# Ledger of designs, part 58: peptides against a protein of PDB entry 3OAK

Target 1, 145 residues: chain A of PDB entry 3OAK
Amino acid sequence: DDLEQYLDEKILRLKDEMNIAAQLDIDTLNKRIETGDTSLIAMQKVKLLPKVVSVLSKANLADTILDNNLLQSVRIWLEPLPDGSLPSFEIQKSLFAALNDLPVKTEHLKESGLGRVVIFYTKSKRVEAQLARLAEKLIAEWTRP

## One batch from the design tools (peptide; made by RFdiffusion4, then SolubleMPNN)

Design b1_p17_4_s3 (from b1_p17_4, 5 letters changed)
Fold by OpenDDE base, seed 5:
Structure b1_p17_4_s3 (fold): chain B 145 residues (1-145), chain A 17 residues (1-17)
Amino acid sequence: as target 1 above (145 residues)
Amino acid sequence: GLSEEELKEWEEEAAKL
């Protein structure tokens, strides 16, 4: 199926872009730590965020998103950074909102490692209360019988 | 859904982040 193949390639390209953005931000922050240059700002994920949100919000891409384990890249984006900080509030908020509308199953959580990270957000004292509540909501939904 | 056992495992792993 031509359309199916096209959608797979689209999602896989985004997955690669997300992974690259995450690594570039890590590299930037590591360099900032090494050099002390406080002018170095990690912006690659923020720049790509609108595209990520756009894709995650499209109902016709849900199966392709889940089948290609795009949630692994979402997990990577949510993980703590080298300096111990969390991704920007906007990234957290946008991704949690997008996750809330996806038909995520336990198999996807295991395959991506996302379940572990969302649990982290329910426990971390570094997370804003409103986002911790969103994380709790997701966990509650995923644990329903 | 997510089992209690799986949830506990993820909690333990989450603590390592």
Scores: peptide ipSAE 0.475, ipTM 0.905, DockQ to the pose 0.894
Fold by OpenDDE base, seed 4:
Structure b1_p17_4_s3 (fold): chain B 145 residues (1-145), chain A 17 residues (1-17)
Amino acid sequence: as target 1 above (145 residues)
Amino acid sequence: GLSEEELKEWEEEAAKL
């Protein structure tokens, strides 16, 4: 119906915006590596984060979020950057918090590749302890039979 | 839920990141 179509379009637009933000940050960091200009800072994801958090927090959008594989974009945002660094602490914290409240199923993890990335966060020594614990919690919940 | 094999695969892929 009209509402469902509206919600689908809303999520798909956000998905596109997230992907663009991620690519712009990658481009920035690649240029930083290439030029040595340490003043180049990737911040497109951070700028968009409030909107992402707002959408992910809406219970009425959960089905639309999962059905449209928005988690793929979440996965992309969490992946290590070209210089080997991780997204900002704020991004990690916000996304893990949002994931904790979503009814994520195995099929969604497979479609998005999110499971692999979250496992990375459970193993990485560069991740803050509190976020590593959150990642572990998510994996434990998702892998329950 | 996830099979043990699937989980292991994800772990292997995670190690590549």
Scores: peptide ipSAE 0.466, ipTM 0.901, DockQ to the pose 0.917
Fold by OpenDDE base, seed 3:
Structure b1_p17_4_s3 (fold): chain B 145 residues (1-145), chain A 17 residues (1-17)
Amino acid sequence: as target 1 above (145 residues)
Amino acid sequence: GLSEEELKEWEEEAAKL
């Protein structure tokens, strides 16, 4: 129906925007490494983060989010950057919080690749303790019988 | 839920990040 179509289009547009933001930040950081220009700062994901958080927090969008594999874009945002660093603390915190409230199933983890990335966060020495614990909580929930 | 075998696979993949 009209509402379902509207919601699908909304989520797919956001998914596209997220992927573009991630790539632009990667491009910025790669250029920073190449040129040594320390004034180059990757800000595209941070700028889009409020919109992402807003959408992820809406219960009426949960099915649309999961059905359209928006979690793939969430996974991309959480992956290590070209210089080996992690996304900003704010991005990590916001996304993990949002994931905690979504009815994520095993099939969604597989199709998005999010599972392996969250496991990474449980083991990385570069992750803040509070976020590592949240990652562990998510893994525990997803591995329950 | 995720099986133990699947979890192990993801852990191995995570180590590649």
Scores: peptide ipSAE 0.478, ipTM 0.905, DockQ to the pose 0.935
Fold by OpenDDE base, seed 1:
Structure b1_p17_4_s3 (fold): chain B 145 residues (1-145), chain A 17 residues (1-17)
Amino acid sequence: as target 1 above (145 residues)
Amino acid sequence: GLSEEELKEWEEEAAKL
Protein backbone atom coordinates (compact mmCIF):
# COMPACT_ATOMS: atom_id res chain seq x y z
CA ASP B 1 0.00 0.00 0.00
CA ASP B 2 1.62 3.18 -1.25
CA LEU B 3 -0.31 5.45 1.11
CA GLU B 4 0.55 3.34 4.15
CA GLN B 5 4.23 3.38 3.22
CA TYR B 6 4.14 7.13 2.67
CA LEU B 7 2.57 7.74 6.07
CA ASP B 8 5.06 5.44 7.82
CA GLU B 9 7.98 7.27 6.23
CA LYS B 10 6.51 10.63 7.17
CA ILE B 11 6.18 9.67 10.83
CA LEU B 12 9.61 8.05 10.98
CA ARG B 13 11.20 11.19 9.52
CA LEU B 14 9.48 13.32 12.14
CA LYS B 15 10.61 10.93 14.85
CA ASP B 16 14.22 11.36 13.73
CA GLU B 17 13.85 15.14 13.61
CA MET B 18 12.40 15.21 17.11
CA ASN B 19 15.21 13.06 18.49
CA ILE B 20 17.83 15.28 16.87
CA ALA B 21 16.19 18.43 18.22
CA ALA B 22 16.12 16.97 21.73
CA GLN B 23 19.79 15.99 21.59
CA LEU B 24 20.85 19.38 20.28
CA ASP B 25 19.04 21.10 23.14
CA ILE B 26 20.66 18.73 25.65
CA ASP B 27 24.08 19.49 24.15
CA THR B 28 23.41 23.22 24.39
CA LEU B 29 22.37 23.06 28.03
CA ASN B 30 25.26 20.79 28.99
CA LYS B 31 27.66 23.29 27.44
CA ARG B 32 25.88 26.11 29.27
CA ILE B 33 26.44 24.30 32.57
CA GLU B 34 30.06 23.52 31.73
CA THR B 35 31.07 27.00 30.54
CA GLY B 36 28.67 29.25 32.43
CA ASP B 37 27.78 30.96 29.15
CA THR B 38 24.22 32.12 29.80
CA SER B 39 23.83 33.22 26.19
CA LEU B 40 23.43 29.57 25.20
CA ILE B 41 19.72 28.89 24.83
CA ALA B 42 18.08 25.60 23.83
CA MET B 43 15.63 26.40 21.04
CA GLN B 44 15.57 23.39 18.72
CA LYS B 45 12.46 21.72 20.13
CA VAL B 46 10.55 25.01 20.17
CA LYS B 47 11.42 25.59 16.52
CA LEU B 48 10.13 22.14 15.53
CA LEU B 49 7.03 22.22 17.77
CA PRO B 50 4.58 23.58 15.15
CA LYS B 51 5.36 20.66 12.84
CA VAL B 52 5.00 18.16 15.67
CA VAL B 53 1.64 19.60 16.71
CA SER B 54 0.42 19.59 13.12
CA VAL B 55 1.20 15.89 12.71
CA LEU B 56 -0.16 14.82 16.10
CA SER B 57 -3.46 16.58 15.38
CA LYS B 58 -4.18 14.56 12.22
CA ALA B 59 -6.82 11.96 12.99
CA ASN B 60 -5.85 9.91 9.94
CA LEU B 61 -2.29 9.58 11.30
CA ALA B 62 -3.23 8.22 14.74
CA ASP B 63 -2.57 4.56 13.91
CA THR B 64 0.67 5.39 12.11
CA ILE B 65 1.84 7.54 15.03
CA LEU B 66 1.18 4.79 17.56
CA ASP B 67 2.46 1.91 15.40
CA ASN B 68 5.80 3.65 14.79
CA ASN B 69 6.29 4.55 18.47
CA LEU B 70 6.37 8.31 17.91
CA LEU B 71 5.35 8.52 21.57
CA GLN B 72 8.93 7.60 22.45
CA SER B 73 10.04 10.92 20.97
CA VAL B 74 7.17 12.69 22.74
CA ARG B 75 8.42 11.15 26.00
CA ILE B 76 11.96 12.35 25.29
CA TRP B 77 10.67 15.89 24.71
CA LEU B 78 8.84 15.90 28.04
CA GLU B 79 11.72 14.64 30.20
CA PRO B 80 13.57 17.03 32.53
CA LEU B 81 16.60 18.74 30.99
CA PRO B 82 20.23 18.51 32.22
CA ASP B 83 19.92 21.75 34.19
CA GLY B 84 16.92 20.32 36.03
CA SER B 85 14.41 22.48 34.20
CA LEU B 86 11.39 21.26 32.28
CA PRO B 87 10.67 21.90 28.60
CA SER B 88 8.88 25.17 27.84
CA PHE B 89 5.29 25.62 28.96
CA GLU B 90 4.22 25.74 25.32
CA ILE B 91 5.81 22.37 24.59
CA GLN B 92 4.16 20.81 27.63
CA LYS B 93 0.76 22.28 26.85
CA SER B 94 0.83 21.32 23.18
CA LEU B 95 1.99 17.76 23.74
CA PHE B 96 -0.43 17.01 26.56
CA ALA B 97 -3.29 18.40 24.48
CA ALA B 98 -2.29 16.17 21.59
CA LEU B 99 -2.01 13.11 23.83
CA ASN B 100 -5.51 13.73 25.11
CA ASP B 101 -6.92 13.20 21.62
CA LEU B 102 -4.92 10.07 20.72
CA PRO B 103 -6.26 6.55 21.33
CA VAL B 104 -3.26 5.64 23.49
CA LYS B 105 -3.26 2.12 24.93
CA THR B 106 -1.18 0.47 27.65
CA GLU B 107 1.07 -1.22 25.11
CA HIS B 108 2.00 2.19 23.64
CA LEU B 109 2.80 3.56 27.08
CA LYS B 110 5.09 0.61 27.79
CA GLU B 111 7.00 0.66 24.51
CA SER B 112 7.52 4.44 24.67
CA GLY B 113 8.14 4.91 28.39
CA LEU B 114 5.61 7.74 28.34
CA GLY B 115 3.62 6.42 31.29
CA ARG B 116 6.28 7.12 33.90
CA VAL B 117 6.95 10.61 32.53
CA VAL B 118 3.29 11.60 32.66
CA ILE B 119 3.12 10.33 36.25
CA PHE B 120 6.10 12.59 36.98
CA TYR B 121 4.03 15.54 35.77
CA THR B 122 1.22 14.65 38.17
CA LYS B 123 3.62 14.91 41.13
CA SER B 124 6.18 17.60 40.27
CA LYS B 125 5.93 20.98 42.00
CA ARG B 126 7.59 22.55 38.96
CA VAL B 127 4.59 21.85 36.73
CA GLU B 128 1.79 24.38 36.21
CA ALA B 129 -1.45 23.36 37.92
CA GLN B 130 -3.44 23.24 34.68
CA LEU B 131 -0.96 20.79 33.13
CA ALA B 132 -0.78 18.68 36.27
CA ARG B 133 -4.57 18.34 36.09
CA LEU B 134 -4.38 17.31 32.46
CA ALA B 135 -1.70 14.73 33.31
CA GLU B 136 -3.98 13.35 36.02
CA LYS B 137 -6.80 13.08 33.50
CA LEU B 138 -4.61 11.09 31.13
CA ILE B 139 -3.48 8.70 33.87
CA ALA B 140 -7.09 8.16 34.92
CA GLU B 141 -8.07 7.29 31.36
CA TRP B 142 -5.12 4.95 30.82
CA THR B 143 -5.74 3.06 34.07
CA ARG B 144 -9.28 2.09 33.13
CA PRO B 145 -9.98 -1.68 33.24
CA GLY A 1 -5.87 -1.02 31.03
CA LEU A 2 -3.05 -0.56 33.52
CA SER A 3 -2.92 -2.78 36.57
CA GLU A 4 -2.19 -1.47 40.05
CA GLU A 5 1.17 -3.22 39.94
CA GLU A 6 2.13 -1.57 36.66
CA LEU A 7 1.07 1.84 37.95
CA LYS A 8 3.15 1.40 41.10
CA GLU A 9 6.17 0.39 39.04
CA TRP A 10 5.84 3.50 36.88
CA GLU A 11 5.49 5.68 39.98
CA GLU A 12 8.75 4.29 41.31
CA GLU A 13 10.43 4.93 37.97
CA ALA A 14 8.99 8.45 37.85
CA ALA A 15 10.67 9.22 41.17
CA LYS A 16 14.03 8.69 39.47
CA LEU A 17 13.48 11.56 37.02
Scores: peptide ipSAE 0.476, ipTM 0.905, DockQ to the pose 0.935

Design b1_p17_4_s4 (from b1_p17_4, 7 letters changed)
Fold by OpenDDE base, seed 1:
Structure b1_p17_4_s4 (fold): chain B 145 residues (1-145), chain A 17 residues (1-17)
Amino acid sequence: as target 1 above (145 residues)
Amino acid sequence: GLSKEELEEWEEEAEKL
């Protein structure tokens, strides 16, 4: 119906914006590596983060979020960057918090690749202990029958 | 939920990150 179509379009637009932001940050960091210009700062994801958090927090959007594989873009945002660093602490914290409130199922983890990345966060020495524990909690919940 | 086999597979893939 009209509402479902509206919600689908909203989520798909956000998904596209997230993917663009991620690529722009990758391009910035690659250029930083190539040129040595330390003034180049990747900020596109951080700028878009409030909008992402707002959408992910809406209970009425949960099904639309999962059905349109927005978690693929969440996975992309959580992956290590070209310089070997991780996304900002705020990005990590916000996304993991949002994931806690979503009814994520095995099929969503498979189609998004999110499961692999969250497991990475449970083991990485570069991750804050607080977020590693949160990642462990998510994995435990997703492995339940 | 996730099976043991799926979890082990993803753990191996996570090592590539």
Scores: peptide ipSAE 0.455, ipTM 0.912, DockQ to the pose 0.919
Fold by OpenDDE base, seed 3:
Structure b1_p17_4_s4 (fold): chain B 145 residues (1-145), chain A 17 residues (1-17)
Amino acid sequence: as target 1 above (145 residues)
Amino acid sequence: GLSKEELEEWEEEAEKL
């Protein structure tokens, strides 16, 4: 199926781009810590975020997203950064919103590790209350019979 | 959905973050 192949390639390319963006931001922040150069700002994820949100919002891509474990890259984007901080508020908000509309199943949570990270957001004092509530909502939905 | 056991396991793992 030509369409299915096209969609798989699209998602896999995005997955690679997301992973690269995450690593580049980590590298930037590590360098910031090492050098003390406060002018170093991690911006790769923020720059790619609109594309990520666009893809995650498309209903026709849901199966492709889940089948290719794009949620692993989403998990990576949500993990704490080298300096202990969390990704930007905008990234958190956008990703939680997108996750809320995806038909995420237990198997997807397990293979991506996303469940653990979202639980972290329900408990962390570094997370804004608004986003903590969104995380709680997701966990509640995923634990339903 | 997630079982109670699975949830508890992930909660423990989340503490490592």
Scores: peptide ipSAE 0.452, ipTM 0.912, DockQ to the pose 0.918
Fold by OpenDDE base, seed 4:
Structure b1_p17_4_s4 (fold): chain B 145 residues (1-145), chain A 17 residues (1-17)
Amino acid sequence: as target 1 above (145 residues)
Amino acid sequence: GLSKEELEEWEEEAEKL
């Protein structure tokens, strides 16, 4: 119906914006590595984060979020960057918090690749302990019947 | 829920990140 279509379009637009932000940050960091210009700072994801958090927190959007595989973009945002670093602490914290409130199922983890990345966060020595614990909590919840 | 097999598969893939 009209509402469903509207919500789908809303989520798909955000998904596109997230993917663009991620790519722009990757481009910035690759250029930073190539040129050595340390003044180049990747800020696109950080700028968009409030909007992402707002959308992910809406209970009425949960089904639309999952059905349109927005978690793929969440996964992309959580992946290591070209310089080997992880996304900002704030991005990690915000996304893990949002994931806790979503009714994520195995099928969503598979189609998005998010499961693999969250497992990475449970094992990586570069992740803050508190976020590693949050990642572990998510994995534990997703392994439950 | 996520099976043991799926978890192990993703753990192996996670090591590549």
Scores: peptide ipSAE 0.452, ipTM 0.911, DockQ to the pose 0.894
Fold by OpenDDE base, seed 5:
Structure b1_p17_4_s4 (fold): chain B 145 residues (1-145), chain A 17 residues (1-17)
Amino acid sequence: as target 1 above (145 residues)
Amino acid sequence: GLSKEELEEWEEEAEKL
């Protein structure tokens, strides 16, 4: 199916872009730590966020998103940064909102590692209360039979 | 859905983050 292949390639490209953005931000923050240059700001994920949100919001892409394990890249974006901080509030908020509308199954949580990370957000003292509640809501939904 | 056992396992792993 030509359309199916096209959609797969689109998602895989985004997945790659997300991974690159995450790595570039990590590199920036590591350099900031090493040099002490506080002018170094990690902005790659923030720049790509609108595109990520746009794709995640498309109902017709849900199966393609899940089948290609895009949630692995979502997990990577949510993980703590080298300095121990978390991704920006807006990234967290946007991704949690997007996850709430996806038909995520247990198998997707396992293959992506997202389940563990979202659980982290339910317990971490570094997370804003409102986002912790969103994480809790997701976990509750995913635990339903 | 996610089982209690799986949830507990991931909770334990989450502590390592």
Scores: peptide ipSAE 0.453, ipTM 0.912, DockQ to the pose 0.893

Design b1_p17_5_s1 (from b1_p17_5, 6 letters changed)
Fold by OpenDDE base, seed 3:
Structure b1_p17_5_s1 (fold): chain B 145 residues (1-145), chain A 17 residues (1-17)
Amino acid sequence: as target 1 above (145 residues)
Amino acid sequence: MEEIEREYEKLLENGPK
């Protein structure tokens, strides 16, 4: 119906925007590595983060989010950057918090690859303890019988 | 990486449906 189409379009647009933001940040950091220009800062994901969090927090969007595999874009946002660094503290914190409220199922983990990345965050010594705990909470919830 | 994969498989096996 009209509402379903509206929601699909909303999520698909966001998914596209997220993927673009991720790629732009990757491009920025690759250029930073290539040129040595430390003034190049990857900010596209950070700029889009409020919108992402807002969407992920809407209960009425949960099915659309999951059905359109938006979690794949979330996974992409959480992956290590070209310079080996991890996404900003704020991105990690906000995404982990938002993910906690989604009714994620096994099929969503499979199609997105999100599970692997979150497990990584539970183990990496580069991750802040606070964020590692959030990741652990997600894994615990997703492993819950 | 192996550990992550093992835990990932466990996650999928015990995940919510």
Scores: peptide ipSAE 0.614, ipTM 0.915, DockQ to the pose 0.854
Fold by OpenDDE base, seed 4:
Structure b1_p17_5_s1 (fold): chain B 145 residues (1-145), chain A 17 residues (1-17)
Amino acid sequence: as target 1 above (145 residues)
Amino acid sequence: MEEIEREYEKLLENGPK
């Protein structure tokens, strides 16, 4: 119906925005590496983060979020950057928190690849301890009987 | 990475259906 279509379009737009933000940050950091211009700062994801968190926190959007594989974009946002660094502390914390309240199912993990990335965060020595614990909490939730 | 993949497969097999 009209509402469902509206919600689908909203989520798909956000998904696109997230993917663009991720790519722009990648491009920025690649250019930083290539040119040595340390003034180049990747801020697109951080800039968009409040909107992402706002959407992810809406219970009435959960089905739309999951059905449209927004988690794939979340996965992309969590992947290491070209310089080997991880997304900002705030991005990690906010996304892990938001993911905790979503009714994620196996099919969503499969189609998004999010599970693989979150597992990475439980193991990486570059991840802050408190964020690793949040990642561990997600894995525990997704493996609960 | 292999360890991650193994755990990931386990997650998919035993995760919330």
Scores: peptide ipSAE 0.614, ipTM 0.915, DockQ to the pose 0.807
Fold by OpenDDE base, seed 5:
Structure b1_p17_5_s1 (fold): chain B 145 residues (1-145), chain A 17 residues (1-17)
Amino acid sequence: as target 1 above (145 residues)
Amino acid sequence: MEEIEREYEKLLENGPK
């Protein structure tokens, strides 16, 4: 119906915006590495984060989010950056919190690659302890019978 | 990375279908 189509388009647009933001930040950091210009700061994901969190928190969008594999873009946002660093503390914290309320199934973990990435966060020495605990909570939830 | 892959496989096997 019209509403379903509208919601699909909304999520797909956000998915594109997220992917673009991730790529722009990658480009910025690559340029920073190439030029040594330490004034170059990747800010695109941070700027878009409030919109992402808002959408992920809407219960009426859960099915649309999962059906359109928005979690793939969430996974992309959580990947290590070209300089070897991880996404900002706020990005990690906000995304882990938002993921906690989604009815994520095995197929969604598989098609998005999110499962592998969150496991990484449970094990990495570069992750803040409190965020590692949030990642562990997600894994525990996703392994519940 | 190999350990992560093993745990990932376990996650897929034990996760909610």
Scores: peptide ipSAE 0.614, ipTM 0.914, DockQ to the pose 0.814
Fold by OpenDDE base, seed 1:
Structure b1_p17_5_s1 (fold): chain B 145 residues (1-145), chain A 17 residues (1-17)
Amino acid sequence: as target 1 above (145 residues)
Amino acid sequence: MEEIEREYEKLLENGPK
């Protein structure tokens, strides 16, 4: 129906924006490494974060989010950056919080690869303790019988 | 990395279907 199509388009647009933001940040950091220009700062994901969080928090968008594999873009945002660093504290915190209320199923984890990345966050020594605990909480929820 | 893959397999096998 018309509403379903509208919501699908909304999520697909956001997915595209997220993927672009991630690539732009990767490009920025690769250039920083190549040139040594420390003034180059990757800010595209951070700029888009409020919009991402807003969408992920809408209960009426949950099915559309999962059906369109937006979690793949969430996974991409959580991956380590070219310089070996992790995304900002705010990105990690906001995404883990938003994921907590989504009815994520096994098929969504498989098609997005999100489970692998979240497990990484439960084990990495580079992750803040409070964020590691949020990641652990997600794993616990995703293994609930 | 291998440990993560093992945990990931376990997650997929035991998660809500």
Scores: peptide ipSAE 0.614, ipTM 0.916, DockQ to the pose 0.818

Design b1_p17_5_s2 (from b1_p17_5 with D5E E10K E17V)
Fold by OpenDDE base, seed 4:
Structure b1_p17_5_s2 (fold): chain B 145 residues (1-145), chain A 17 residues (1-17)
Amino acid sequence: as target 1 above (145 residues)
Amino acid sequence: DEELEEEYEKLLENGPV
């Protein structure tokens, strides 16, 4: 199916872009730590975020998203940063919101590692209350028998 | 993932960027 193939390729390209953005931000933050140059700002993920949200919000892409393990890249974006911080408020909020509308199953959580990451967000006292609640909601949905 | 868990502990002391 030509359309299916096209969608697969689109998602895989986005997945690659997300991974690159994450690595570039990590590199920036590592350099910031090493040099002490506080003018170095990691913004690659933030720049790409609108595109990510747009894709994640499309119902017709849900199967393609899940089948191609795009959630692995979402997990990567949510992981701790080199300076011990979490990604920006906007990234957290946008991703949690988008995840809430996806038909995520146990197999997707396992292959992406997303579940364990989101659980952490329910425990951190530094996470904004509204985001912690979003994380809790996701965990509640995913852990239902 | 032990490494990730260790990083999580660090995050408990830091805010978002």
Scores: peptide ipSAE 0.036, ipTM 0.637, DockQ to the pose 0.064
Fold by OpenDDE base, seed 5:
Parts: sequence; C-alpha cells; structure tokens
Structure b1_p17_5_s2 (fold): chain B 145 residues (1-145), chain A 17 residues (1-17)
Amino acid sequence: as target 1 above (145 residues)
Amino acid sequence: DEELEEEYEKLLENGPV
C-alpha cells in the first residue's frame, strides 16, 4: 500500500529528527557544563515540539506511530538530561497531553520504555505537581483492567 | 540513548526518587 509506505516513512523521518534534536540538546548541555558558558541553551527539542505534537494528535497516524515505535523517541525526550535536570515544563506538558489521546498498549510501553519513564515522573521530587498528576493519569489508564 | 538510560538509572537509584 502506497499510503502505508508513505506514512511509515513520514513517521520514521520524524523519529530520526526527534533523536537528532535530543542529541543536539545533549551536546549543547554537555558543552555548557564543560565550559561554564551559561549562554548555551538547548533549543532543538523545543523548536521541533510543535511538529511532534501535531503528528501525535493525528488519529489517522496512530497505528503508524505505534507500529514504528515513535514512543521510543518520546521516551528519549522525557529522559533526564546530562546535568540531571528534566526536560522543559512545556515539553513534559505537551507530550503527556498528546500521549493521553493515543491507544497505547502494554507492548508499546515495553518496546519503547515509555512506561518506566512515566512512572519516574509520578515519583520524582523534581517534577512539578501538575505534571506528576498527568503522569499518574497516564499510568492509571495504561494499567486499567 | 544508552547514555541517557544509564543516567536515568543512576537518578532512580541515587536521585529524585
């Protein structure tokens, strides 16, 4: 199916873009730590965030998103940064909101590692209470009978 | 990312949890 192939390629490209953005931000933050240059700001994920949210919000892409393990890149975007800090408030909020609308199953959580990181957000003292509650809501939905 | 995964595990053991 030509459409299916097109959608697969689209999602895989986004997945790659997300991974690149994450790595570039890591590189920036590592350099900031090494040099002490506080003017260095990691902005690549923030710049790409609107596109990510747009894609995650498309119902017709849900199967393609899940089948191609885009959630692995979502997990990467949620992971702690080199300095131990967490991704920006906006990234957390936007991704948690987008995840709430996806038909995520146990198999997707396992193959992406997303379940574990979201559980972390329910427990971490560094997470804003509002976002911890969103994470809790996701966990409750994913673990319901 | 393996590096981030390792850091994540360290945080779980020694950090904000």
Scores: peptide ipSAE 0.031, ipTM 0.608, DockQ to the pose 0.057
Fold by OpenDDE base, seed 1:
Structure b1_p17_5_s2 (fold): chain B 145 residues (1-145), chain A 17 residues (1-17)
Amino acid sequence: as target 1 above (145 residues)
Amino acid sequence: DEELEEEYEKLLENGPV
């Protein structure tokens, strides 16, 4: 129906925006490595983060979010960057918090690759303890009988 | 996926952005 179509289009637009933001940050950091110009700062994901969190927090969008594989873009945002760094603390914290309230199922984890990335966050020595605990909570919820 | 996890660990050298 009209509402479902509207919501699908909204989520797909956000998915595209997230993917573009991620690529722009990758490009910025690659150029920083190449040129040594430390004034180059990757900020596109951080700028878009409030919008992402707003959408992920809306209960009425849960099915649309999951059906359109927005979690693939969430996974992309959580992956390590070219300079060997992780996304900012704020990005990690906000995304883990938002994921906690979504009814994520095994099929969504498979089609997005999100499970493998979150497991990484439970094991990495470079992740803040607080965020590692949030990642552990997610894994426990997703793997419960 | 242990292979993916190992790959990511090798990339994590500079901390958070």
Scores: peptide ipSAE 0.047, ipTM 0.645, DockQ to the pose 0.062
Fold by OpenDDE base, seed 2:
Structure b1_p17_5_s2 (fold): chain B 145 residues (1-145), chain A 17 residues (1-17)
Amino acid sequence: as target 1 above (145 residues)
Amino acid sequence: DEELEEEYEKLLENGPV
């Protein structure tokens, strides 16, 4: 119906924006490495983060989020960066918190690759303890019998 | 993704941006 179509379009637009933001940050960091210009700072994901969190937190969008594989873009935001670092503390914390309230199922984990990435966060020695605990909570919930 | 897995291993000892 009209509402479903509107919601699909909304989520697909956000998905595209997230992917673009991730790529722009990668480009910035690659240029930083190449040129040594430490004034180059990747800020696109940070700028878009409030919008992402807002959308992920809306109960009426849950089905649309999952059906359109927005979690793939969430996974992309959590992936390794060119300089060998992880996304900022704020990005990690905000995304893990938002994911906790989504009815994520096995099929969504498979099609997005999110499960594998979150498992990594439970194992990293440099991830902040509180974030590792959040990641562990997600894994426990997703693998619950 | 094998490439991603290699990056994960690298990131185990690296901090956030």
Scores: peptide ipSAE 0.033, ipTM 0.633, DockQ to the pose 0.065

Design b1_p17_5_s3 (from b1_p17_5, 7 letters changed)
Fold by OpenDDE base, seed 5:
Structure b1_p17_5_s3 (fold): chain B 145 residues (1-145), chain A 17 residues (1-17)
Amino acid sequence: as target 1 above (145 residues)
Amino acid sequence: MEEIEKEYEELLKKGPK
């Protein structure tokens, strides 16, 4: 129906915005590496984060989020950056918190690759302990019988 | 899953530049 179509378009637009933000940050960091200009700061994801969190927190969007594989973009936002760094603490914390309330199923984890990256966060020695625990909580929830 | 995890670990080994 009209509402369903509207919601699909909304989520797909956000998905595109997230992917663009991720790429712009990658480009910024690559340029920083190439030029040595330490004034170059990747901020596109951080700027968009409030909108992402807002959408992920809306119960009426859950099915649309999952059906349109928005979690793929969430996975992209969580991946290590070209300079070997991780996304900001705030991005990690906010996304893990938002994911905790989403009815994620195995099929969504597979099609998005989110499961693999979150498992990485449980194992990495460079992840803050607080965030590693949040990642562990997600894995425990997703693997529960 | 092991392959992608190794890839992530390799990226982290680069260290912040």
Scores: peptide ipSAE 0.053, ipTM 0.671, DockQ to the pose 0.058
Fold by OpenDDE base, seed 2:
Structure b1_p17_5_s3 (fold): chain B 145 residues (1-145), chain A 17 residues (1-17)
Amino acid sequence: as target 1 above (145 residues)
Amino acid sequence: MEEIEKEYEELLKKGPK
């Protein structure tokens, strides 16, 4: 199926882009910590966020997203950063919103590790209450009998 | 999952530097 192959390649390219953006931001923040240069700002994920949200919101890509474990890259984007901070409020909010519309199953949570990081967001007092509630909603849906 | 959550929490405790 030519369309299926095209969609797979599209998602895999985005997955690579997301992973690269995450690593570049990590490298930037590590250098900021090491040098004390406060002019170093991690912006790669923020720059790519609109594209990520656009893809996650497309119903016709849901199966391709889940089959190619794009949720692993979503998990990576949600993890705490080297300086102890969380990803930007906008990244958290946008990703939690997008995840609500995906038919995520237990197998996808296991292969991506997404469940673990989202549970963390429900428990941490450093997370904004608004976003903790969004995380709770996701967990409730994913664990529904 | 609990072990991973604790790892995240420890990292978060560092705060922004």
Scores: peptide ipSAE 0.089, ipTM 0.691, DockQ to the pose 0.058
Fold by OpenDDE base, seed 4:
Structure b1_p17_5_s3 (fold): chain B 145 residues (1-145), chain A 17 residues (1-17)
Amino acid sequence: as target 1 above (145 residues)
Amino acid sequence: MEEIEKEYEELLKKGPK
C-alpha cells in the first residue's frame, strides 16, 4: 500500500545515501594517502550518522530496514578504511547500539555480511575494549541456540 | 567468514596514515 511504498522508498534512499557517504570517505582517504595532504578528513559518514541512527531506532521501520538489506550498508560503514583505520568511535558505538535493538535473523546476516564484520570486531586487538564487548554482545545474541 | 576476517585484519595492519 501507500505507506509500505513510502517506507520502502525512505529506506532505499537512506541506503543510497549511506553508500555514497562511505564511498566519499573512501575517496577522501585514498586521496589523503596518495597526496599526503593531512588536511583531508573523511567526515561524510559522521555527518549522516544521526539520520542513520534515527532510522535504525524506529521500531516501525524494522521490517523495512531488514527487507531492503539496509544492514549491507551498515556493514559497509563498519568495514576498515583504506588507511587501515576503523570508522570513528562514534560510528562504531552508535551502530552497535542500534543493531542491538533490531530483530536481526540469520538470513539478514547472510545477505548483508554483517555477521562477518561484527565477528572481526570481537577479534581485533585494535578495536576499543568497550566496542569489542558490544560486538560480542551482538554475536552472542545472534548465535543463541 | 574467516577469509573475510583475515582481509579486514590485513587492511588494519596498514595502520592509520
Scores: peptide ipSAE 0.062, ipTM 0.662, DockQ to the pose 0.058; fails the geometry check
Fold by OpenDDE base, seed 3:
Structure b1_p17_5_s3 (fold): chain B 145 residues (1-145), chain A 17 residues (1-17)
Amino acid sequence: as target 1 above (145 residues)
Amino acid sequence: MEEIEKEYEELLKKGPK
């Protein structure tokens, strides 16, 4: 129906925006590495983060989010950056919090690859303790019988 | 952990997708 179509379009646009933001940040960081210009800062994901969080937090969008594999873009946002660093604290915290409220199922984890990256956060020594705990909570919820 | 890290090191080379 009209609402379903509207919601699909909304999520698909966001998914595209997220992927673009991720690539732009990667481009920025690659250039930073290449040129040594430390003034180059990747900010595209951070700028888009409020919109992402807003969408992920809406219960009426849950089915659309999951059906359109928006979690793949979430996974991309959580992946390590070209310089070996991790996404900003705010990105990690916000996404982990938002994910906690979504009815994520095994099929969604598989098609998005989200499970693997979150497990990475539970084991990495580069992750803040509080964020590692959030990641652990997600894994626990997703692996519950 | 090492396997997972290696996996994402490879992903870094490929870029987001």
Scores: peptide ipSAE 0.027, ipTM 0.599, DockQ to the pose 0.063

